Peptides against a protein of PDB entry 3ZN8. Designs and how they scored, part 14

Target 1, 125 residues: chain A of PDB entry 3ZN8
Amino acid sequence: LEEYDKIQKKMEDVMEGKGKLTLRDVYAQIIALRKMGPLSKVLQHIPGLGIMLPTPSEDQLKIGEEKIRRWLAALNSMTYKELENPNIIDKSRMRRIAEGSGLEVEEVRELLEWYNNMNRLLKMV

## One batch from the design tools (peptide; made by RFdiffusion4, then SolubleMPNN)

Design b1_p10_5_s3 (from b1_p10_5, 6 letters changed)
Fold by OpenDDE base, seed 5:
Structure b1_p10_5_s3 (fold): chain B 125 residues (1-125), chain A 10 residues (1-10)
Amino acid sequence: as target 1 above (125 residues)
Amino acid sequence: FEDELLKLFL
């Protein structure tokens, strides 16, 4: 709970334009969620959201869990400077991260593109 | 997965 509340507060600071979302924040959030169990089960306990969200199939949960494991491997292969400022990650850094994590360079690119899209959305709020 | 993470930040 306390780790999650710290992440939520940092998210609020980003949404207010007082902060910047980093890959370190993403990492901390993924770890906090995995400690709470499957996100679909957590969201089902929120009054009003459980009716609006399609319950993912058990196979969709397994696919999602595998993608999370792969993204955690990429994040664990990043330097502290890369986690705090992902914009420094060039093609050479992406290749090193991919090799260190046992991933394709494309999967590291997908994580970075997702992060960039998230940061764009947070600037529109 | 991307949609599930997006729903945590919105």
Scores: peptide ipSAE 0.156, ipTM 0.749, DockQ to the pose 0.508
Fold by OpenDDE base, seed 4:
Structure b1_p10_5_s3 (fold): chain B 125 residues (1-125), chain A 10 residues (1-10)
Amino acid sequence: as target 1 above (125 residues)
Amino acid sequence: FEDELLKLFL
């Protein structure tokens, strides 16, 4: 709870334009959420989200858990500088991260695209 | 799934 609340507060500060979301923050959030249990339980602990989201099917949860596992492998293959500033991740870095994580370069690209889209959304609020 | 992950950060 306390670690999750710190990350949540940092996300709020980023939404308020007081900070920058990094892949380190993403990593910390994913780890905090995984410690809380299955994604279905995590979604139930977010006030208002359990009312607006259909309960994911068991198959959607499994797909989600596998995606999270793959993204964690990519994140674990990143350097500290890449985690703190994902914008430095070029094609050479993406390839190294993919090779180090046992992923396709496309999957690393997808993680970075997701991060960029999220960080754009957080800057528009 | 990407939208569900986005909602975990919002």
Scores: peptide ipSAE 0.165, ipTM 0.758, DockQ to the pose 0.552
Fold by OpenDDE base, seed 1:
Structure b1_p10_5_s3 (fold): chain B 125 residues (1-125), chain A 10 residues (1-10)
Amino acid sequence: as target 1 above (125 residues)
Amino acid sequence: FEDELLKLFL
């Protein structure tokens, strides 16, 4: 609970333009999400909301969990400098991260593209 | 690495 509140406050500070989202922040959020379980289960505990949201199929939950596990493997294969400054990750770094994590280069690229899209959205708020 | 990264973040 306390770790999650710190991550939420950090995310609020980033949304307010007081901070920059890094891959370290992404890593911490993924760990927090894994500790809480699927957001759908959290939302099911909110009275009235669990009836209106489509429950993901068990197969969709498994696919999402596998994707998160693969992204964690990529993040664990990054240097601290890369996690703090993902924009330094060139093609050579992406290939090293992919090889070190047992992923395709395309999967590492997808993680970085997702991060870049999130960081663009946060600058528009 | 996981525990070190978490300690740096918190």
Scores: peptide ipSAE 0.081, ipTM 0.690, DockQ to the pose 0.050
Fold by OpenDDE base, seed 2:
Structure b1_p10_5_s3 (fold): chain B 125 residues (1-125), chain A 10 residues (1-10)
Amino acid sequence: as target 1 above (125 residues)
Amino acid sequence: FEDELLKLFL
């Protein structure tokens, strides 16, 4: 609970333009969520969020969990400097991260592209 | 999956 609340507050600070989203923050959030279980189950328990989020099929949840596991492997292969400032990750760093995580370079690129897109969206709020 | 992660931050 307390660790999750700290991460949520940091995400709120980012949404308010008081901070920046880093890959360290992404990592911490993914770990916190995995400890709490599927957020879809948490959202289903909030009265009045009658957003019928299509319950992802058990197979879609497994595919998503595998993708998270692979991205966590990439994140675990990054340096603290890379996690705090992903923009320093060049082709050489990306290859090292891929090799260290047992991933293709393309999949590390996909994670970085996702992060860049997320960080752009958060700057528009 | 990307949309699910997006929903965690928004």
Scores: peptide ipSAE 0.160, ipTM 0.754, DockQ to the pose 0.497

Design b1_p10_5_s4 (from b1_p10_5, 7 letters changed)
Fold by OpenDDE base, seed 3:
Structure b1_p10_5_s4 (fold): chain B 125 residues (1-125), chain A 10 residues (1-10)
Amino acid sequence: as target 1 above (125 residues)
Amino acid sequence: FEEELLLYLL
């Protein structure tokens, strides 16, 4: 509970433009959500999600959990400097992260692209 | 943030 509340407050500060979203923050959020239980339980606690999205099938939840696991493997293969400043991740770093995580370079690229898109959206709010 | 993350992961 207390660790989750600290992570939530930090996410609120980032959403308010008081901070920068980092991959460390993404990692911390994923871990906090996973501590709440299966992804199905997390989705049930998100206000409005059940109205905007059809209830995911059990198979869709398993696919999402696998994607989260793959992203955590990539994040665990990053250096602290890369987690705090993902913009330093060049092609050489991306390949090293992929090799270290057992992922394709494309999957690491996808994570970084998502992160970049999130940071673009956060700057527009 | 949590919702947007989950939407992307599913």
Scores: peptide ipSAE 0.162, ipTM 0.722, DockQ to the pose 0.198
Fold by OpenDDE base, seed 5:
Structure b1_p10_5_s4 (fold): chain B 125 residues (1-125), chain A 10 residues (1-10)
Amino acid sequence: as target 1 above (125 residues)
Amino acid sequence: FEEELLLYLL
């Protein structure tokens, strides 16, 4: 609860333009959410989202869980400086992270692109 | 998946 509330407050600060979301915050949130149970169960408890999102099939949930597991492996292979400032991650750092996590460089790129898109959206709210 | 995770983190 307390770690989740700290992450939520930091998300609010980012939405208000007062803060910056980092990959460390993303990591902490993914871990907090995984402790709450399957992604589908948490999404169903968000008011209004359960009406707009198709109920994912069990196979889609397994694919999603595997992608989250792979992204956690990438995050665990990052340095503290990279987690706090993902913008320093160049092609050489991406390759090192991929090798250290047993992922393709493309999967590390997808995580970084997702993070960049999320930060853009949070600044538009 | 990426959109679902984005909506889940918001």
Scores: peptide ipSAE 0.172, ipTM 0.741, DockQ to the pose 0.584
Fold by OpenDDE base, seed 1:
Structure b1_p10_5_s4 (fold): chain B 125 residues (1-125), chain A 10 residues (1-10)
Amino acid sequence: as target 1 above (125 residues)
Amino acid sequence: FEEELLLYLL
């Protein structure tokens, strides 16, 4: 709860233009979510989600939870400098992160693309 | 899934 509230407050500060979302913040958020239980249980705690999104199938939730675990492995293979400044992650860093996490380079790219898309959305609000 | 995780992080 307290770690989640700190992440939410930091997200509010980012939405207000007072901060920047980093992969360290993403990491802390993923850890906070995993403490709430399976992704299905986490989604049930989001107000209005059951009205806005179709209830994911059990198989879609399992796929999603596996993707989160894989991204967490990638994040654990990053340096502190990379987590704070993901824009420094070049092709050489991506290969090292992929090898260190047991992932394909494409999966590391997808995480970085997702992070970039998130930061674009947060700048439009 | 990526869109669901995007919406979850917003």
Scores: peptide ipSAE 0.171, ipTM 0.745, DockQ to the pose 0.545
Fold by OpenDDE base, seed 4:
Structure b1_p10_5_s4 (fold): chain B 125 residues (1-125), chain A 10 residues (1-10)
Amino acid sequence: as target 1 above (125 residues)
Amino acid sequence: FEEELLLYLL
């Protein structure tokens, strides 16, 4: 609870443009969400999701869980410097991360693209 | 926040 509340508050500060989202923050959040249980349970704990979004199918939940697992493998293969400053991740670093995680370089690129898109959105708020 | 992260992870 208390560690989760600290992560949430930091994410709120980032959403308010008061901070920078890092891949360490992403990792911490994914781990916090996974501690709540399967994505189906996480979604049930979110007030308003059932009004704004159709309940994900079981197949969509499985795809999301697999994507999270793959991204965690990539994040676990990153250095502390890369997690704190993902902008330093070049093609050589992406390849190393992919090799270390058993992922394709394209999947590591997708994670970084997602992260960059998130940071763009968070800067527009 | 969790909604947005899940939406962005999917």
Scores: peptide ipSAE 0.161, ipTM 0.724, DockQ to the pose 0.204; fails the geometry check

Design b1_p10_6_s1 (from b1_p10_6, 3 letters changed)
Fold by OpenDDE base, seed 3:
Structure b1_p10_6_s1 (fold): chain B 125 residues (1-125), chain A 10 residues (1-10)
Amino acid sequence: as target 1 above (125 residues)
Amino acid sequence: SLILLLFLEK
């Protein structure tokens, strides 16, 4: 719980323009969330989610959990330097990460695209 | 929330 609060505070700092979201931050957040239990339990702790999103079906939760596991596999296959500065991840690094994680290159690309979009959104706030 | 955004990808 304390780790989660630290991560949330860091996310707030990033949203305030005081920092940059890195994949290390993403990794830390995923780990903290997983310590809270299954995705279903974690979603219950997010205020307003039930108002903004329909309650996910059990199948949707399963898909979400699998996606998180895949992201973790990719993140675990990254170097510290890549986690801190994902912009250095070129096609060669992306392929290595994919091979090391057992993912398709497209899945690694999707993670990086998501990260870039996230940083763009955080910059707009 | 990171999780919220993971779901918004769909």
Scores: peptide ipSAE 0.089, ipTM 0.704, DockQ to the pose 0.361
Fold by OpenDDE base, seed 1:
Structure b1_p10_6_s1 (fold): chain B 125 residues (1-125), chain A 10 residues (1-10)
Amino acid sequence: as target 1 above (125 residues)
Amino acid sequence: SLILLLFLEK
């Protein structure tokens, strides 16, 4: 819980324009969330979710958990420099990460695109 | 929440 609170504070600082969210921060957050248990249990800790989103099916939860697992594999295959500055990840690095994680290159690209989109959104808030 | 963003991309 303390680790999660530190990560949340870091995210708040980023939302306030006091910092940049890195893939290291993403990794730490995913790990902290995983410590809370299955995705279903994590979703229960999100305030207002039960009002805003329909309860996901068991199959949707499984798909979500598999996606998180795959992204963790990708993140575990990145260097510290890549985690800190994902913008250095070129096609060669993406291929290495994909091969090291047992993923398709497109899945690594999807993670990076997600990260870029998230950072863009955080700057608008 | 990061988890919400994971679902919004799909």
Scores: peptide ipSAE 0.087, ipTM 0.710, DockQ to the pose 0.366
Fold by OpenDDE base, seed 2:
Structure b1_p10_6_s1 (fold): chain B 125 residues (1-125), chain A 10 residues (1-10)
Amino acid sequence: as target 1 above (125 residues)
Amino acid sequence: SLILLLFLEK
């Protein structure tokens, strides 16, 4: 709980423009959320989610859990420098990460694109 | 929450 609160506070600081979201932050948040239990349990702890989103089906939860596992595999295959500054991840690094994680290059690209979109969104807030 | 953003990737 204490680690989760620290990560949430850091995320709030990033949302306030006081910091930069890194893949290390993403990794730490995913790990913290995983410590809370399965995705279904984590979703129950998000205020207002039940109002904004329909309750996910069991199949949707399984898909979500698989996506998280795949992204964790990619993140675990990154160097510290890559996690701190994902913009250095070129095609060669992306291929290495994919090979090391057992993922397709396109899946690693998807993670990086998501990260880039998140950082763009955070800069607009 | 970051999890919400993981699901919004559709």
Scores: peptide ipSAE 0.088, ipTM 0.705, DockQ to the pose 0.365
Fold by OpenDDE base, seed 4:
Structure b1_p10_6_s1 (fold): chain B 125 residues (1-125), chain A 10 residues (1-10)
Amino acid sequence: as target 1 above (125 residues)
Amino acid sequence: SLILLLFLEK
């Protein structure tokens, strides 16, 4: 709970424009959420989510869990410098990360694109 | 929030 609260506070700081979201922060968030249990249990702890979104099917939860596992594999294959500044990840680094994580390069690209989109969104708030 | 965005990538 304490780790989760620290990460939430950091996310709030980022949302307030007081911080930069890194992939290290993403990693920490994923780990904290996973400590709460499976994705189904995590979703139950997010207020209002059940009102805004239809309850995910069991298959959707499974897909989500698998995606999280894949992204964790990618993140675990990144260097500290890459986690702190994902913009340095070129095609060579992306290939290395993919090979090290057992993912396709496209899956690593997808993670990076998601991160970039997230940062764009957070900067608009 | 973060988890929600993960679902949007399916």
Scores: peptide ipSAE 0.094, ipTM 0.715, DockQ to the pose 0.323

Design b1_p10_6_s2 (from b1_p10_6, 3 letters changed)
Fold by OpenDDE base, seed 2:
Structure b1_p10_6_s2 (fold): chain B 125 residues (1-125), chain A 10 residues (1-10)
Amino acid sequence: as target 1 above (125 residues)
Amino acid sequence: SLILQLFLSR
């Protein structure tokens, strides 16, 4: 609970423009969420999500859990410097991360694109 | 969690 609250507070600080979202923050949040149990249980603890999103099917939850596992493999293959500053991840680093995680380069690119989109959104709020 | 919400919104 305390680790989760620290991550949420840091996310709030980023939303307020007081911080920078990093892939380390993403990693820490995914780990905290996984400690709460399966994605289905985590979703039940998010107020308003059931109003904004249709209840995901069991298959959608399985797909989501698999995507989280793949992204965790990529994150585990990143250096501390890459996690703190994902913008340094060039094609060579992206290939190394893919090889080290057993993922396609395209999947690592998708994670980085998602992160970039997230960080843009957080700057607009 | 905003990260989880945005993860699932795709």
Scores: peptide ipSAE 0.109, ipTM 0.691, DockQ to the pose 0.562
Fold by OpenDDE base, seed 5:
Structure b1_p10_6_s2 (fold): chain B 125 residues (1-125), chain A 10 residues (1-10)
Amino acid sequence: as target 1 above (125 residues)
Amino acid sequence: SLILQLFLSR
């Protein structure tokens, strides 16, 4: 719980323009959320999610949990420098990460695109 | 969690 609260506070500071959200921060949050239990239980603890998002089906939860597991494999295959500065990940680094994680290059690209889009949204808030 | 909300919003 205390680790989760520290991560949330850091995310609030980033949304206020006081910092930058990194893939290390993403990794730490995913691990903290997984300590709370399966994705279904985690979603129940998010205030306003049931109002803003349709309740995912059990099959959608399983797909989401598998996607999180794949993203964790990619994150575990990154260097500390890549986690802190994902913008240094070129085509060669992306291929190495894919090979090291047992993922397709496109799955690693999807994670990086998601991260870039998240950082764009955080700058608009 | 903002990260999880942004993950599910797509």
Scores: peptide ipSAE 0.104, ipTM 0.687, DockQ to the pose 0.548
Fold by OpenDDE base, seed 3:
Structure b1_p10_6_s2 (fold): chain B 125 residues (1-125), chain A 10 residues (1-10)
Amino acid sequence: as target 1 above (125 residues)
Amino acid sequence: SLILQLFLSR
């Protein structure tokens, strides 16, 4: 619980422009969330999510859990330098990460695109 | 969690 609160505070600090969101931060948050249990339980702890998003079906939760698992495999195949500075991940690094994680290069690209979009949104706040 | 909210928004 204390570790989760520290990660949340760091995410808040990043949202306030006090830091940069890295893939290490993403990884740490995913791990903290998974320690809380299944995605369904985690969603129950997010105030306002049930108002802003339709309650996911059980099948949608399973798809979400599988996607998180795949992204964790990719993140686990990254170097600390890549996690801290994802913009260094070129095509060669993406291929290595994909091969090391058992993912398609496109799935690694999707994760990086998500991260880039996230950082764009954080800069607009 | 902000990351989870944005993950699920896709």
Scores: peptide ipSAE 0.112, ipTM 0.692, DockQ to the pose 0.558
Fold by OpenDDE base, seed 1:
Structure b1_p10_6_s2 (fold): chain B 125 residues (1-125), chain A 10 residues (1-10)
Amino acid sequence: as target 1 above (125 residues)
Amino acid sequence: SLILQLFLSR
């Protein structure tokens, strides 16, 4: 719980423009969420989510959990410098990360694209 | 969690 609260505060600071969200912050948050249990249980702990999102099917939850697992494998294959500054991840680094994680290069690219899109959205709030 | 919400929105 304390680790999760620190991550939430860091996210609030980023939302207020007081910081930058890194893949290290993403990694820490995913790990904290995973400690809460299955994705279904995590979703139940998010206030207002049941109003904002339709209740996912069991199959959608399984797909989501598998995607989280795959992204964690990618993140575990990154260097500290890559986690702190994902913009240094070129095609060679993406290939290394993919090979080290057992993922397709496209899946690593998808994670990086998601991260970039998220950081763009966070700057508009 | 905003990260989780953004993750699930894809």
Scores: peptide ipSAE 0.110, ipTM 0.696, DockQ to the pose 0.566

Design b1_p10_6_s3 (from b1_p10_6, 4 letters changed)
Fold by OpenDDE base, seed 3:
Structure b1_p10_6_s3 (fold): chain B 125 residues (1-125), chain A 10 residues (1-10)
Amino acid sequence: as target 1 above (125 residues)
Amino acid sequence: TLILQLFLSR
């Protein structure tokens, strides 16, 4: 619980522009959330989510959990330097990460694109 | 967290 609260506070600080979101931060958050149990239980702890998003079906939760698992495989195949500075991930690194994670290069690209989109949004706040 | 919300919205 205390580790989760520290990670949440760090994410809030990043959202407030007090820090840079890294893939290490994303990884730490995903791990902390997974320690809380199934994705359905995690979603219940997010204030306002039930107002902003329709309650996901059980099948949507399974798809989301599988996507999280795939992204964790990619993150586990990254070096510490790549996690801290994802901008160094070129085509060669991306292929290595894909091969090491058992993912398609496109799935690794999707994760990096998501990360880049998040960092763009965080700079607009 | 907002990160999880944005993760699941896709």
Scores: peptide ipSAE 0.124, ipTM 0.714, DockQ to the pose 0.538
Fold by OpenDDE base, seed 2:
Structure b1_p10_6_s3 (fold): chain B 125 residues (1-125), chain A 10 residues (1-10)
Amino acid sequence: as target 1 above (125 residues)
Amino acid sequence: TLILQLFLSR
């Protein structure tokens, strides 16, 4: 609970423009969510999600859980400097991360694009 | 969490 509350507070601070979301923060959140159980149980704890999104099918949950596992493999293959400052990840670093995680370079690119989109969204709030 | 909401919004 305390680790989750620290991660939530840090996310709130980022939403308030008081902080920067890093891939380390993403990693910590994914790990905290996984400690709560499967993605299906985590979704049940998100107020309003069941009102805003149709209940995901079991197959959609499996796809989401697999994607989370792949992204965790990529994150585990990143250096501390890359996790704290993902903007330093060039094509060479991206290839190294892909090779180290057993992923396609495109999957690592997709994670970085997602992160960049999220940081853009957080700056608009 | 916001991260999970943004993950599922794709």
Scores: peptide ipSAE 0.124, ipTM 0.718, DockQ to the pose 0.508
Fold by OpenDDE base, seed 1:
Structure b1_p10_6_s3 (fold): chain B 125 residues (1-125), chain A 10 residues (1-10)
Amino acid sequence: as target 1 above (125 residues)
Amino acid sequence: TLILQLFLSR
């Protein structure tokens, strides 16, 4: 709970333009969320989500959990420097991360693209 | 969390 609150506060600070979201922050959040249990339980703890999103099917939840697991494997294969500054991840680093995580290079690229898009959205708020 | 919402929106 206390670790989760620290991560939430850091997200609020980033949303207020007081910081930059890193892949280390993403990693910490995914770990905190997974400590709450299956994705279905995590979704139940998000106020208003049941009103804003259609209830995911059991198959959609399984796909989401597998994607989270795959992204965690990629994040675990990154160096601390890469987690703090993902913009240094070139094609060579991306290939190393893919090989170390058992993922396709395209899946590592998708994670990085997601991160970049998230940082764009956070700067618009 | 915003991260989870943005993760599931794709």
Scores: peptide ipSAE 0.126, ipTM 0.719, DockQ to the pose 0.517
Fold by OpenDDE base, seed 5:
Structure b1_p10_6_s3 (fold): chain B 125 residues (1-125), chain A 10 residues (1-10)
Amino acid sequence: as target 1 above (125 residues)
Amino acid sequence: TLILQLFLSR
């Protein structure tokens, strides 16, 4: 609980433009969420999600859980410098991360694109 | 969490 509250506070500071969200912060949040149990239980604890998003089917939850597992494998294959500054990840680093995680290069690219899009959204708030 | 909301918004 205390680790989760620290991560939430850091996320609020980033939303206020007081900080930068890194892939280390993403990793820490995914781990904190997984400690709460299956993705279905995690979704039930998110205020407003049941109002803003249709309730995912059991198959969509399984796909989402597999996606999270793959992204954790990619994050575990990154260096500390890459987690803190993902913008240094070139084509060579991306291929190394893919090989080390057993993922396609496209899956690593998708994670980085998601991270970039998230940082764009955080700058618009 | 903002991260999980952003995962499901796509």
Scores: peptide ipSAE 0.121, ipTM 0.709, DockQ to the pose 0.494

Design b1_p10_6_s4 (from b1_p10_6, 4 letters changed)
Fold by OpenDDE base, seed 1:
Structure b1_p10_6_s4 (fold): chain B 125 residues (1-125), chain A 10 residues (1-10)
Amino acid sequence: as target 1 above (125 residues)
Amino acid sequence: SLILELFLSK
């Protein structure tokens, strides 16, 4: 719980423009959330989510869990420098990460695109 | 968690 609180505070700081979200932060948050149990259980602990998102089907939850596992594999295959500064990840690095994680390069790219989009959105808040 | 919400929204 303490780790989760630290991550939440970090996210708040980022949302307030006091910091930058890194893939290290993403990794830490995913790990913290997974400690709470399966995705279905995690979703139950997020206030207001039920209002914003429809209740996912069991199949959707399975897909989500698999996606999280795959992204974690990618993150585990990144160097510290890459996690702290994802913008240095070029095609060569993406290929290495993909090979190390057993993913397609496009899946690694998708993660990075998601990260970039998130940072952009956080700056708008 | 904002990260999780955005993750699932994709």
Scores: peptide ipSAE 0.102, ipTM 0.692, DockQ to the pose 0.567
Fold by OpenDDE base, seed 5:
Structure b1_p10_6_s4 (fold): chain B 125 residues (1-125), chain A 10 residues (1-10)
Amino acid sequence: as target 1 above (125 residues)
Amino acid sequence: SLILELFLSK
């Protein structure tokens, strides 16, 4: 719980423009959340989520859980330098990561696009 | 979680 709070504080600092969100940060937060149990239990601990988002169905939770596992596989296949600066991930690196994680290249691209979108949103806040 | 909230918001 203490480690989770530290990660959340770091994310808040990033939101305030005091830091940069990296894939290492994403990885650390996912791991911290996984310690709380399945996605269904994790969602119960997020304040305000029930107000902003509809409650997902059981099938949606299963899909989300599988997506998290696949993204963790991709993250585990990245180098430290790639996790710290995902912008260096070119087509060759993306293919290597996909092969190492057993994912399609398009799935790795989806993760990177999500990350880029997160950074854009954080800069707008 | 900021990360999870942003993930689910899309």
Scores: peptide ipSAE 0.099, ipTM 0.684, DockQ to the pose 0.535
Fold by OpenDDE base, seed 3:
Structure b1_p10_6_s4 (fold): chain B 125 residues (1-125), chain A 10 residues (1-10)
Amino acid sequence: as target 1 above (125 residues)
Amino acid sequence: SLILELFLSK
């Protein structure tokens, strides 16, 4: 719980423009949240989500869990340097990550695109 | 989690 709170505070700081979100931060948060249990349990701890989004079905939760597992595989295949600075991930690195994680290159690209979009969003806040 | 909210909202 203490570790989770620390990570949440860091994420809040990033949202406030007080820090940079890295893939290491993403990874750390996912791991911390997974320790709380299944995605369904995790979602219960997110204030306001229930009013912003409809409650996902069990099938949607399963799909979400699978997506998280795939992204964790990709993250686990990254070097520390890549996690801290994903912008260095070129086509060669992306292919290596995909091969190491058992994912398609497109899936790794999707993760990186999500990260980039999120960072752009955070900078606009 | 802010990250999860963003993830699920997309």
Scores: peptide ipSAE 0.104, ipTM 0.690, DockQ to the pose 0.543
Fold by OpenDDE base, seed 2:
Structure b1_p10_6_s4 (fold): chain B 125 residues (1-125), chain A 10 residues (1-10)
Amino acid sequence: as target 1 above (125 residues)
Amino acid sequence: SLILELFLSK
């Protein structure tokens, strides 16, 4: 719980332009959330989510859980420098990460694109 | 969690 709060505070700082969101931050938050249980259990603890998102079906939860698992595999295959500065991840690094995680290169690219979009969004808030 | 919310919103 304490670690989760620290990560949440850091995310708030990023939204306020006081920090930079890294993949290390993403990883740490996912791990912290995973300690709360499966995705279905975690969603129950997120204030306001039920207002912004429709109640997910069991199938949607399974898809989400699998996506998280796959992204964690990718993150676990990254170096510390890559996690801290994802912009250094070129095609060669993406291929290595994909091979190490058992994912397609396109899936690693998708994660990075998601990160880039999210980081831009957070800076606009 | 903001990250999870953003993840699920996509």
Scores: peptide ipSAE 0.104, ipTM 0.689, DockQ to the pose 0.526

